Peptides against a protein of PDB entry 5OK6. Designs and how they scored, part 80

Target 1, 215 residues: chain A of PDB entry 5OK6
Amino acid sequence: ELPGLDSQWRQIENGESGRERPLRAGESWFLVEKHWYKQWEAYVQGGDQDSSTFPGCINNATLFQDEINWRLKEGLVEGEDYVLLPAAAWHYLVSWYGLEHGQPPIERKVIELPNIQKVEVYPVELLLVRHNDLGKSHTVQFSHTDSIGLVLRTARERFLVEPQEDTRLWAKNSEGSLDRLYDTHITVLDAALETGQLIIMETRKKDGTWPSAQL

## One batch from the design tools (peptide; made by RFdiffusion4, then SolubleMPNN)

Design b2_p17_8_s3 (from b2_p17_8, 8 letters changed)
Fold by OpenDDE base, seed 2:
Structure b2_p17_8_s3 (fold): chain B 215 residues (1-215), chain A 17 residues (1-17)
Amino acid sequence: as target 1 above (215 residues)
Amino acid sequence: SLPREVIENPDWELWSA
């Protein structure tokens, strides 16, 4: 049953679970397409439940690049293309209005950066490859706050590297040179890794030499 | 700056071998 319009407004915009609540690291937030959200605002502010301003089901179709992978379009802007809602508010709206059939929720995490919390709308997509087979990439998403150690572990898992095999990472830079990701404790952000960047996993030879020593 | 080992103009064919 739909709550009263004032109760909807208070639940979504105001209070401890509202849109304006403080961000907390690790929490889930959800994207809502701005036009739908503005239609909802107009509906609940109009004070008439029988109004022709009823927003219908949540439809995020315009935020997606494709309906296969449900990838977001690039360059979406908060407050222009979408609004961010905390999980509780999102779940209320979905329970009241529904979500368009077949569309997944656009869930994103709050990340902690050195002086700010933000919703990470665009995680970093890295192209993981092996040094000896650059043509076989695995695209994997990472948070900017994920460690290079996590990237390395993920690469080892994706390439089925045996536990006894020594591996290390290189990043292909914009100049086409290779930067060794030496410190595994720094973040993806600290390493300045970008979406679409090639990350090469090098495996140590059985003789104890590194393939890159020949470069 | 952490010591980054940089390989300028890597021979990708030699590495892939």
Scores: peptide ipSAE 0.372, ipTM 0.852, DockQ to the pose 0.844
Fold by OpenDDE base, seed 1:
Structure b2_p17_8_s3 (fold): chain B 215 residues (1-215), chain A 17 residues (1-17)
Amino acid sequence: as target 1 above (215 residues)
Amino acid sequence: SLPREVIENPDWELWSA
């Protein structure tokens, strides 16, 4: 049963779990398509539960570029295309109205950036490859706050690199050159890594030389 | 030798070989 309209509005907008809740690093937030959310606002503010303004199921279809991987469209803007809700508010709305059949929730994490928290709507998707098999990429999502060390560990795991094998990363830059990701303690953001960027894991040869020494 | 930090115009075929 749907809660009373005033209760819904208070729970989603002004509650301790509402839209105005302070961002906290590591918390999950969810995207809601803006038109649906505005229709919901109009419905709950109208005071008539039987109103023709009933929003129906949450439908985020317009936010997706594909229905296979459920990737977001590029360039979506908060407040224009979508609204961000904390997990509790999202779960309330889903429990009350449902989510469109087959659509996954658009869950995102709050990240800590220098002097600001934000919901990371667009985490970085890197193309991980081995230096000796550039044609076989693994797309892996990383936070901008993830370390290059995590990228390297993830690459080693994906490529089943043995613990005794020495490895390092290179990024293909916009000029087509290779930049060595030397510092593994910096973040993906600090390294200015972007979605779709090719990250090459180089494995040291048994003779102790690096394959890149011949480039 | 200092480790190479940038490789300009890499021969990708040489690296994949």
Scores: peptide ipSAE 0.357, ipTM 0.849, DockQ to the pose 0.529
Fold by OpenDDE base, seed 4:
Structure b2_p17_8_s3 (fold): chain B 215 residues (1-215), chain A 17 residues (1-17)
Amino acid sequence: as target 1 above (215 residues)
Amino acid sequence: SLPREVIENPDWELWSA
């Protein structure tokens, strides 16, 4: 059953646990399409539960570029295309109004940047490959705050690399050159890695030489 | 600058061998 309109407004918009609450690193937030959210605001502010302004089920269709992989459109802007809700507020709205059939929730994480928290709407999708088989990629999502060391460990796991094998990463840059990701302690952000970027895992030869020494 | 080594115009065929 839907709660009273004033109760809905207070639960979703209150500054302590609602939309305006402080961001905390690692917490889940959810995207809601802006037009639906505005319709909900108008409904709950109207004071009539039987109003023709009833928003219906949450429909995020306009935020997706495809209904197969459920990828977000590029260039979406907070406050224009969507609003961000904390997990509790999102789950309330879904329980009250439902979510459009077959649509996944658009869950994102709060990340900690130097002196600011933000919801990471666009995590970095990297194409992981081996130096000796560039045609076989694993697409993996990373936070901008993830270390290059995590990218390397993830690549080793995806390619079933044995613990005794020595490996390192290269990034293909915009000029088509190879940038060696030497420091594994820096972040994906610090390395300036971007979505769709090719990341090559090089494995050291048994003779102790690197394949890249021939390039 | 980030601590990186740069290979300009890599021969991808030589690397894949």
Scores: peptide ipSAE 0.390, ipTM 0.865, DockQ to the pose 0.862
Fold by OpenDDE base, seed 5:
Structure b2_p17_8_s3 (fold): chain B 215 residues (1-215), chain A 17 residues (1-17)
Amino acid sequence: as target 1 above (215 residues)
Amino acid sequence: SLPREVIENPDWELWSA
């Protein structure tokens, strides 16, 4: 049975624990398609549980670019295309109304940027490759707040690099040149890395030379 | 500008060697 309409409204729209709660770094938030959410608002504000305004199951289909990888469409706007709910509020709505069959939840993390906390709706997808096998990429998602050191560690793990092997990263830039990512303490954001960008892991030769010295 | 070394017009085939 659904909770009372006033109880639903207070649980979801609460300024302390619901939609209007302060963002906190590392917390999970969920996207809800705007039209469904507005239908739910109208239903619970109407005060009639038997109303024809019943929203049905949560359906985020319009937010997805594909139903294979469940990637979001580009250029979605908060408040226009979707609303953000904290995990507790999302789980209440899913428990009450259900989620459309086969759709995954759209979970995102709150990140802390130098001047703002925000839900990172679009993390960076990087194409990780080895210098000697550019045709075999691993697509890996990173936060804008992740360090280049994490990107390097992730590349080493994906390519099964032995602990004793020395490695470094290069980014292919928009001009087709190679930019060495030598500072591992800066973030993906600071490095201006973009989705779909090629990141090359170079492994040092046994003679102590770098392959890129031949370029 | 981020401190970086840049290789302009790299011969990508030389990395496969």
Scores: peptide ipSAE 0.363, ipTM 0.848, DockQ to the pose 0.837

Design b2_p17_8_s4 (from b2_p17_8, 8 letters changed)
Fold by OpenDDE base, seed 3:
Structure b2_p17_8_s4 (fold): chain B 215 residues (1-215), chain A 17 residues (1-17)
Amino acid sequence: as target 1 above (215 residues)
Amino acid sequence: SLPREVIENPDWALWSA
């Protein structure tokens, strides 16, 4: 059953789990298409539950570039294209109105950047490859706040590297050169890694030499 | 030799060797 309109407004806008709550690192937030959200605001502010302003089910179709991979369109802007809601508020709206059939929720994490909390709407998608099989890429999402050490561990896991094998990462730069990701403590952001960038995992040879010594 | 941190114009075919 739908709560009263004043109760809906209080839970979503003014509640402890409302839209205006402080961001906290590691929390999940959800994108809601702006026109739907504005129609919901108008409906609950109108005071008539039988109003023709009923928003219907949440439909985020306009935020997706495709309905296959459910990737977001590039260049979406908060407050222009979408509204961010904390998990509790999102789950209330979905419980009350539903979500369009077949659409996944657009869940994103709050990250801690230098002097700011932000919902990371666009995580970095890296193309992980092995040095000896550049034609087989694995696309993996990383936060800008993830360490290069996490990227390396993820690459090792994805390629089933044995614990005794020594490995390191290279990034293909914009000039087509290889930059060694030697510091594993810096973040994806600090390393200036970008979506679609090729990251090569090099495995050390049994003789103790690196394949890249031949380059 | 300092470990090369940058490899300019790598021959990608040599990685598979």
Scores: peptide ipSAE 0.368, ipTM 0.846, DockQ to the pose 0.542
Fold by OpenDDE base, seed 5:
Structure b2_p17_8_s4 (fold): chain B 215 residues (1-215), chain A 17 residues (1-17)
Amino acid sequence: as target 1 above (215 residues)
Amino acid sequence: SLPREVIENPDWALWSA
């Protein structure tokens, strides 16, 4: 059974636990398509539970680029295309109205940047490869706040690199040159890594030489 | 500038060597 309309509004829109609550790093937030959300607002503000303004199930179809990988469309704008809800508020709406059949929730994390906390709607997708097999990429998603050290560890794990093997990263830049990611303590953001960028894991030879010394 | 080495115009065929 649906809660009373005033109770729904207070549960979702409140400044302490609802849509307007402060962002906290590491917390999950969810995207809701703007038109559906506005329909819900109109329904609960109308005061009639039997109103023709009933929003139906949550449908985020317009936010997706594809229904295979459920990637978001590029260039979506908060407040125009979607609203952000904290996990508790999202779960309430899903429990009350349902989610469109087969659609996954659009979960995102709050990240802490030097001057702001925000929901990271678009994390970075990197193409991880080995230096000796550039044709076999692993697409992996990273936060802009993730360290290059995490990218390196993730690459080592994906390629089943033994603990005793020494490895380092190179980024292919827009000019087609190779930029060595020397500092592993900087972030993906600091390194200016972009979605679709090729990241090459180089493995040190048994003789102690690096393959890149031949380039 | 980030601490990085740059290889300009790398011969990509040499990675597999």
Scores: peptide ipSAE 0.364, ipTM 0.847, DockQ to the pose 0.846
Fold by OpenDDE base, seed 2:
Structure b2_p17_8_s4 (fold): chain B 215 residues (1-215), chain A 17 residues (1-17)
Amino acid sequence: as target 1 above (215 residues)
Amino acid sequence: SLPREVIENPDWALWSA
């Protein structure tokens, strides 16, 4: 059963548990398409449950680039294209109105940046390759707050690298040069890695030499 | 700046070998 309109408004918009609550690192937030959310606001503020302003099921279709991989469109803006809701508020709305059939929830994490918490709507998609097989990429998502060490471990796992094999990362820059990701303790953000960037995993030769020494 | 080794104009064919 749908709760009363005032109860819906208070549950979703209250500053303690609703949309206006403080962000906390590691928490899940969800995107709601702005037009649907505005229709919901109009419905609950109108005070008439029988009104023609009923929003129907949550429909995020306009936020997706494709319905195969459910990738977000690029350049979406908070407050213009979507609203962010904490997990509790999202689950209430889904329970009350439903989600459009076949659409996944758009879950995102709060990340800690040096001076601010932010919902990471766009994680970094890196193209992982081996130095000796540049044509075979693995696209993997990383947080801006993930370490280069995590990127390296992920690359090793994806390429089935044995524990005794020594490996390191290179990033292809915009000039086509190779930047060695020397420090594995810095973040993806600190390394200035971007979506679509090629990350090359180099494996040390059995003779103890690096393939890149020939470049 | 963290010490980065930079390879300018890498011969990609030498890596693929």
Scores: peptide ipSAE 0.360, ipTM 0.841, DockQ to the pose 0.857
Fold by OpenDDE base, seed 4:
Structure b2_p17_8_s4 (fold): chain B 215 residues (1-215), chain A 17 residues (1-17)
Amino acid sequence: as target 1 above (215 residues)
Amino acid sequence: SLPREVIENPDWALWSA
């Protein structure tokens, strides 16, 4: 059943899990398209449940670049294109109004940066390849807070690398040069890795030499 | 600068060899 308008407003805006709730690292937040959210605000503030301002089901279609992979459009801005809601608030809205048929929720994680928590709307999509098969990429999402060590482990897993095989990473930079990701303890952010960037996993030869020594 | 090696203008064909 749809709650009273004042109850909806209090639950979504001012509740313990409302929109203004402090961000906590690792928690899930959800994107809601801004025009839908503004229509909902107008509806619940109007005080008439039978109002023609009823927002209908949540529809985030304008936030998606495609309906196949459900990728977000680039350059979306919080407060202009979308609103962020904590998981509890999102689930309330979905239970009350529904979500557009076949459309997935836009779930994102709170990450901790040195002096701030933020919702990571755009995780880094890296193109993982082997040095000897550059044409076969695995696209994998990483947080900016993930370590290069995690990227390396993920690459080893995706390529079914045996535990005894020695491997290291290179990033193709904007100049077309190769930067060796030597420090595995730094983050994706610290390494300045970007979405669509090619990350090459090099495997050490059986003779103990590195393939890159020939470059 | 991050601790890394840089290979400028790599011959990509040599990795497939």
Scores: peptide ipSAE 0.372, ipTM 0.847, DockQ to the pose 0.830

## One batch from the design tools (peptide; made by RFdiffusion4, then SolubleMPNN)

Design b2_p18_1_s1 (from b2_p18_1, 9 letters changed)
Fold by OpenDDE base, seed 1:
Structure b2_p18_1_s1 (fold): chain B 215 residues (1-215), chain A 18 residues (1-18)
Amino acid sequence: as target 1 above (215 residues)
Amino acid sequence: ASSVTDEQLQAHSAKLAE
């Protein structure tokens, strides 16, 4: 059931939990397809609940490149393709208008960058592989703010590495060579890791030598 | 609210791995 149009506008645009509220690290925000949102704005600004400008259910279909993994299209631009709403505002809109059947919400996290909070619309997808089997990758999503240490732990978990086994990471660079990720305390952002980048987990040999030393 | 931009990411990157 829809509340009054003025109430909708205040709740979504001007409320304490509205679109313009401050970002807080770790909170969830949601993407809304821009045309739908503009239609909603026109509807609530029109002052007639029975107007033909009724936006219908939220449909973010144009933001997805697939309906299997619900991956976002690349190169979407805030304010052009989508609007970001805080969780409360999103849930209000969904409760009022519904969401297209079978379509998941596009939930994203606020991350803490060195000088600003931002919604991370595109987390980094890394291809994790073992040094001895480069053909078997595990695609794993990471925040730009995640540490290389987390990437390493995740790789160890995915490859069922025993606790006593020593491991380290290499990143395949744009030239096709391997750069060692020495510092595990830096972030994915600091290391300039990108989506689709191959990350190689090297496991120390039983003789105490590294496979890369024998290349 | 605002999203992370590629420009912002590049500005904050230490370029330790490319």
Scores: peptide ipSAE 0.282, ipTM 0.819, DockQ to the pose 0.024
Fold by OpenDDE base, seed 3:
Structure b2_p18_1_s1 (fold): chain B 215 residues (1-215), chain A 18 residues (1-18)
Amino acid sequence: as target 1 above (215 residues)
Amino acid sequence: ASSVTDEQLQAHSAKLAE
């Protein structure tokens, strides 16, 4: 049985665990498709549990570009396409109405930007390659707040680079040239790296020279 | 309101030089 309509409204919209709750770094928030959410609002505001405004199960299908990897469509806008709920509110709605069969929850993390906390709806997907095998890419997801050092470590791990081998990163820019990522302490955001961007890991030769120095 | 926007990201990003 569903909770009282007024109780649902208070819990999700105005409660301490509601939609307007302050963000905290590291917390999980969840996306809810906007039309479903508006239907739910109409239902609980109508005051009649037997009304034709019952929203049914949560269905986020329109937010996904595919049902294989469950990637979000590009260019989704908060308040237009979806709403963000804290984990507690999301779990209440799922408990009350259910989630469409087979759909995963759309979980995202609160990140710490220089001056504000925000939910990172679109983490950066980088294409990692080796300088000597550009045809074999590994797509890896990173937060904008992750360091270039983490990107490098991840690349080394994916390509099974031995600890004694020296490596460095290059990013392919919008002009098609390669920018060297010298500072490994800056973030993905600071480096202005974007989804789909090619990141090239260069490995130092046994003679101590870099392959790029001969180009 | 709560999500990271492209505008916010652009304001904080700076492309590294070669």
Scores: peptide ipSAE 0.284, ipTM 0.807, DockQ to the pose 0.025
Fold by OpenDDE base, seed 5:
Structure b2_p18_1_s1 (fold): chain B 215 residues (1-215), chain A 18 residues (1-18)
Amino acid sequence: as target 1 above (215 residues)
Amino acid sequence: ASSVTDEQLQAHSAKLAE
């Protein structure tokens, strides 16, 4: 059952728990397709629950580029293509109107950038490979705020590297050469890593030498 | 709420030197 229209508005469009609430690092926010959201606004502002302005179920289809991996289209703009809602507000709307059958929620995290919190709509997708098998990539998403150390640990896990094996990372740059990721404490953002970039995990040889030293 | 923009990311990016 739908709550009263005024109650719906107060739950979603307020500065404490709704759309306008402050961002907090680590919180989940959800994307809602803009046209649906505007239809909902018109419905609840109209004051008639039986109005023809009823928005129906949430349908984010236009935000997705594919229905396999449910990737977002590139270049989506907040306020034009979608709105962001905190988890509580999103769950209210889903409970009241439903979500289109088969569509996953578009959940994103608030990240802490220097002096600002933002919802990270587009995390970085890196192509992780081993130095000796460049043809087998693992695509993994990382936050811009994730450390290179996390990228390395993730690569080690994906490639089943034993704890005693020593590893290091290289990034393929725009010129096609390899840049060594020496500092594992800097972030993906600091390292200027981009979506689709090849990240090469090198494993130290048993003789204590690195494969790259022979190149 | 506000999403992060490419301009904001670029402002904070300092590419690791080799």
Scores: peptide ipSAE 0.255, ipTM 0.802, DockQ to the pose 0.024
Fold by OpenDDE base, seed 4:
Structure b2_p18_1_s1 (fold): chain B 215 residues (1-215), chain A 18 residues (1-18)
Amino acid sequence: as target 1 above (215 residues)
Amino acid sequence: ASSVTDEQLQAHSAKLAE
């Protein structure tokens, strides 16, 4: 059953638990398509629950690039294309109005940037490859706040690298050259890694030499 | 805005190599 219109507004827009509440690192927030949200605002602000302004089920279809991988379209803008809600508010709206059948929620994480918390709407999708098989990529999502060490560990796990094998990373830059990722303690952000960027995992040979030294 | 912006990322991004 739908709660009263004033109660809905208070639960979703209340600055303590709603849309305007402080961001906390590691928490989940959800995207809601802007036109649906504005329709909901008009409905609850109208004061008539029987109004023709009833928003119907949440439908984020216009935010998705495709219905296979459910990736977001590029270049979406907060306040123009979508609004961000904390998990509690999102779950209330879904319980009240429903979500379009078969459509997944658009869940994103709050990350800690220097001096500010933000929702990371576009995590970095890296193309992980092995130096000896550049044609077989694994797309893996990382936060800008994840370390290069995590990228390396993830690559090792994905490629089933044995613990005794030494590995290192290279990033293909915008100029088409390869930059060595020496420091594993810096972040994806610090390394200026971007979505779609090729990351090459090099495995040390049994003779102790690196494959790249022969190229 | 609550979302990360490209401007914010650019301001904090500096390609570091040792």
Scores: peptide ipSAE 0.275, ipTM 0.806, DockQ to the pose 0.024

Design b2_p18_1_s2 (from b2_p18_1, 9 letters changed)
Fold by OpenDDE base, seed 1:
Structure b2_p18_1_s2 (fold): chain B 215 residues (1-215), chain A 18 residues (1-18)
Amino acid sequence: as target 1 above (215 residues)
Amino acid sequence: ASTVTDEQLAAHSAELAK
């Protein structure tokens, strides 16, 4: 059931608990397509619940590049293409208006960057490969705040590396050379890893030598 | 803006590299 228009406005755009609330690391926020949101604003500000400005169900279709993987289009801009709502506000809107059938919510996390909290709309998509099969990549998303250690563990899991096998990571740089990711405690951000970057997992040979040492 | 931007990431990376 739809609450009163003023109540909707206060619930969604309240500066303390709504759209303007402070970001908190680890919390989920949701993207709402800008035109829909503006239509909703016009509706609730109009004062007539029976007006022709009724926004209908939430439809984020224009934010997606495809309806298969539901990946976001690149280069979306907050305030132009979408607005961000905290989980509570999002769930209210969905409960009131619904979400387009088959369309997933666009959930994103607040991350803690140095001295700032931000919603990470675009996690880093890394191409994980094994040193002996560079043509077979696994795309995996990581937060900028995830450690290189997590990337390594994820790679080991994806490639079914046995616990007794030693592994290490290399990043292919813009020059086409390989940079060793020595420190596994630094973040993806600290390592300056970017979307589409090839990350090579090297597995130590049974003889105790590294494949790269023989190159 | 409440989102992580490429500019912000670049700025942070540059600061960390110092």
Scores: peptide ipSAE 0.229, ipTM 0.801, DockQ to the pose 0.021
Fold by OpenDDE base, seed 2:
Structure b2_p18_1_s2 (fold): chain B 215 residues (1-215), chain A 18 residues (1-18)
Amino acid sequence: as target 1 above (215 residues)
Amino acid sequence: ASTVTDEQLAAHSAELAK
């Protein structure tokens, strides 16, 4: 059941779980296409539930570049292309108006950057490969706040590396050379890793030598 | 709410690289 228009406005805009709520690390926020949201604002501010300004179901189609993986278009801007809502507000809107059939919610996480909380709309997509098979990549998403250690663990898991096998990472830089990721405690952000970047997992040989030492 | 921007990330990475 749709609540009263004033109640909708208060719940989404001014509530403890409204769009102006402070960000907290680890929380889920959701993207809403701006034109739909503005239509909703006009509807609830108009005070007439029978108004022709009814927004209909939420439709984020214009935010997606594809309907297969539901990837976002690049270069979307908050306040221009979309509005961010906390999970509670999003779920209210979905319950009231519905979401376009077959369309997934656009859920994103709040991350903790140095002294700032932000919604990470674009996590880093890394291409994980093994040193001995550069042609077989695994695309994996990471937060900018994830450690290189997590990237390494993820690579080990994807490539079914045994616990006793030693591994290390290399990143292919913009110049095409390989930079070794020595410190596994730094973040993806600290390492300046970018979407589409090739990350090479090197496995130590049984003879105790590294493949890269022979290059 | 506020999103992470590419400019913010680039600036942060550049500062850490110094």
Scores: peptide ipSAE 0.189, ipTM 0.774, DockQ to the pose 0.022
Fold by OpenDDE base, seed 5:
Structure b2_p18_1_s2 (fold): chain B 215 residues (1-215), chain A 18 residues (1-18)
Amino acid sequence: as target 1 above (215 residues)
Amino acid sequence: ASTVTDEQLAAHSAELAK
């Protein structure tokens, strides 16, 4: 059952717990397609529950580039293509109106950047490979705030590297060369890693030498 | 920073993997 229209407005459109609340690192926020949201606003502001302005179920179809991996289209803009709602507000809307059948929620995390909080709508997708098998990649999403150390640990896990084996990373740069990722404490952002970039994990030989040292 | 071409590394790594 739908709550009263004024109650809906107060739950969603407020500065304390709704759309206008402050961002906090680690919190989940959800994308809602803008036209649906505007229709909902018109409905609840109209004051008639039986109005023809009823928005129906949430439908984010226009935000997705595919219905297989449910990846977002590139270049979506907040306030133009979508609005962001905190988890509580999103769950209210879903409970009241439903979500289009088969569509997943578009959940994103608040990240802490230098002097700013941001909902990270587009995390970085890296292609992880081994130095001796460049043809088999694992696509993994990382936050811009994740460390290179986390990328390395993730690569080790995906490739089932034993704890005693030593590994290091290379990034394929725009010039087609491989740059060593020496500092594992810097972030994905600081390393200027981009979505679709190839990251090569090199494994140290049993003799203590690196494969690349013989080049 | 030490840089190596992807082609050089791939070729060498492929040889070592045999």
Scores: peptide ipSAE 0.007, ipTM 0.395, DockQ to the pose 0.503
Fold by OpenDDE base, seed 4:
Structure b2_p18_1_s2 (fold): chain B 215 residues (1-215), chain A 18 residues (1-18)
Amino acid sequence: as target 1 above (215 residues)
Amino acid sequence: ASTVTDEQLAAHSAELAK
């Protein structure tokens, strides 16, 4: 059963778990397509529960590039294309109105940047490859705040690298050359890594030499 | 809520590169 219109408005906009509540690092927020949200606003502000302004189920179709991998379109703008809701508010709306059949929720994380919390709508998608098989990539999503060490560990796991094998990373830069990621303690942001960037995992040879030394 | 912007990321990276 739907709550009263005023109750819905208070819960989503002005509640402790409402749209305007402070961001907290590590929390999940959800994207809602802007036109649907505006329709919902009009409905609950209208004061008539039987109004023709009923928004129907949440439909985020216009935010997706495709219905296969459910990636977001590039260049979406908060307040123009979508609104962000904290998890509690999102779950209320879904329970009240439903979500379009087959659509996944668009969940994003709050990250801690220097002196500010932000929702990371576009995490970095890196193309992980092995030095000896550049044609076989694993696309993996990382936060800008994730360490290069995490990228390396993730690459090792995806490629089933044995614990005793030594590995290191290279990033293909915009000029087409390879930059070695020496410091594993810096972040993806610090390393200026971007979506679609090729990250090459090099494995040390049994003789103790690196394959790249022969290039 | 506020999102991470490309401008914010670029600004941060530029400061670290100094």
Scores: peptide ipSAE 0.228, ipTM 0.800, DockQ to the pose 0.021

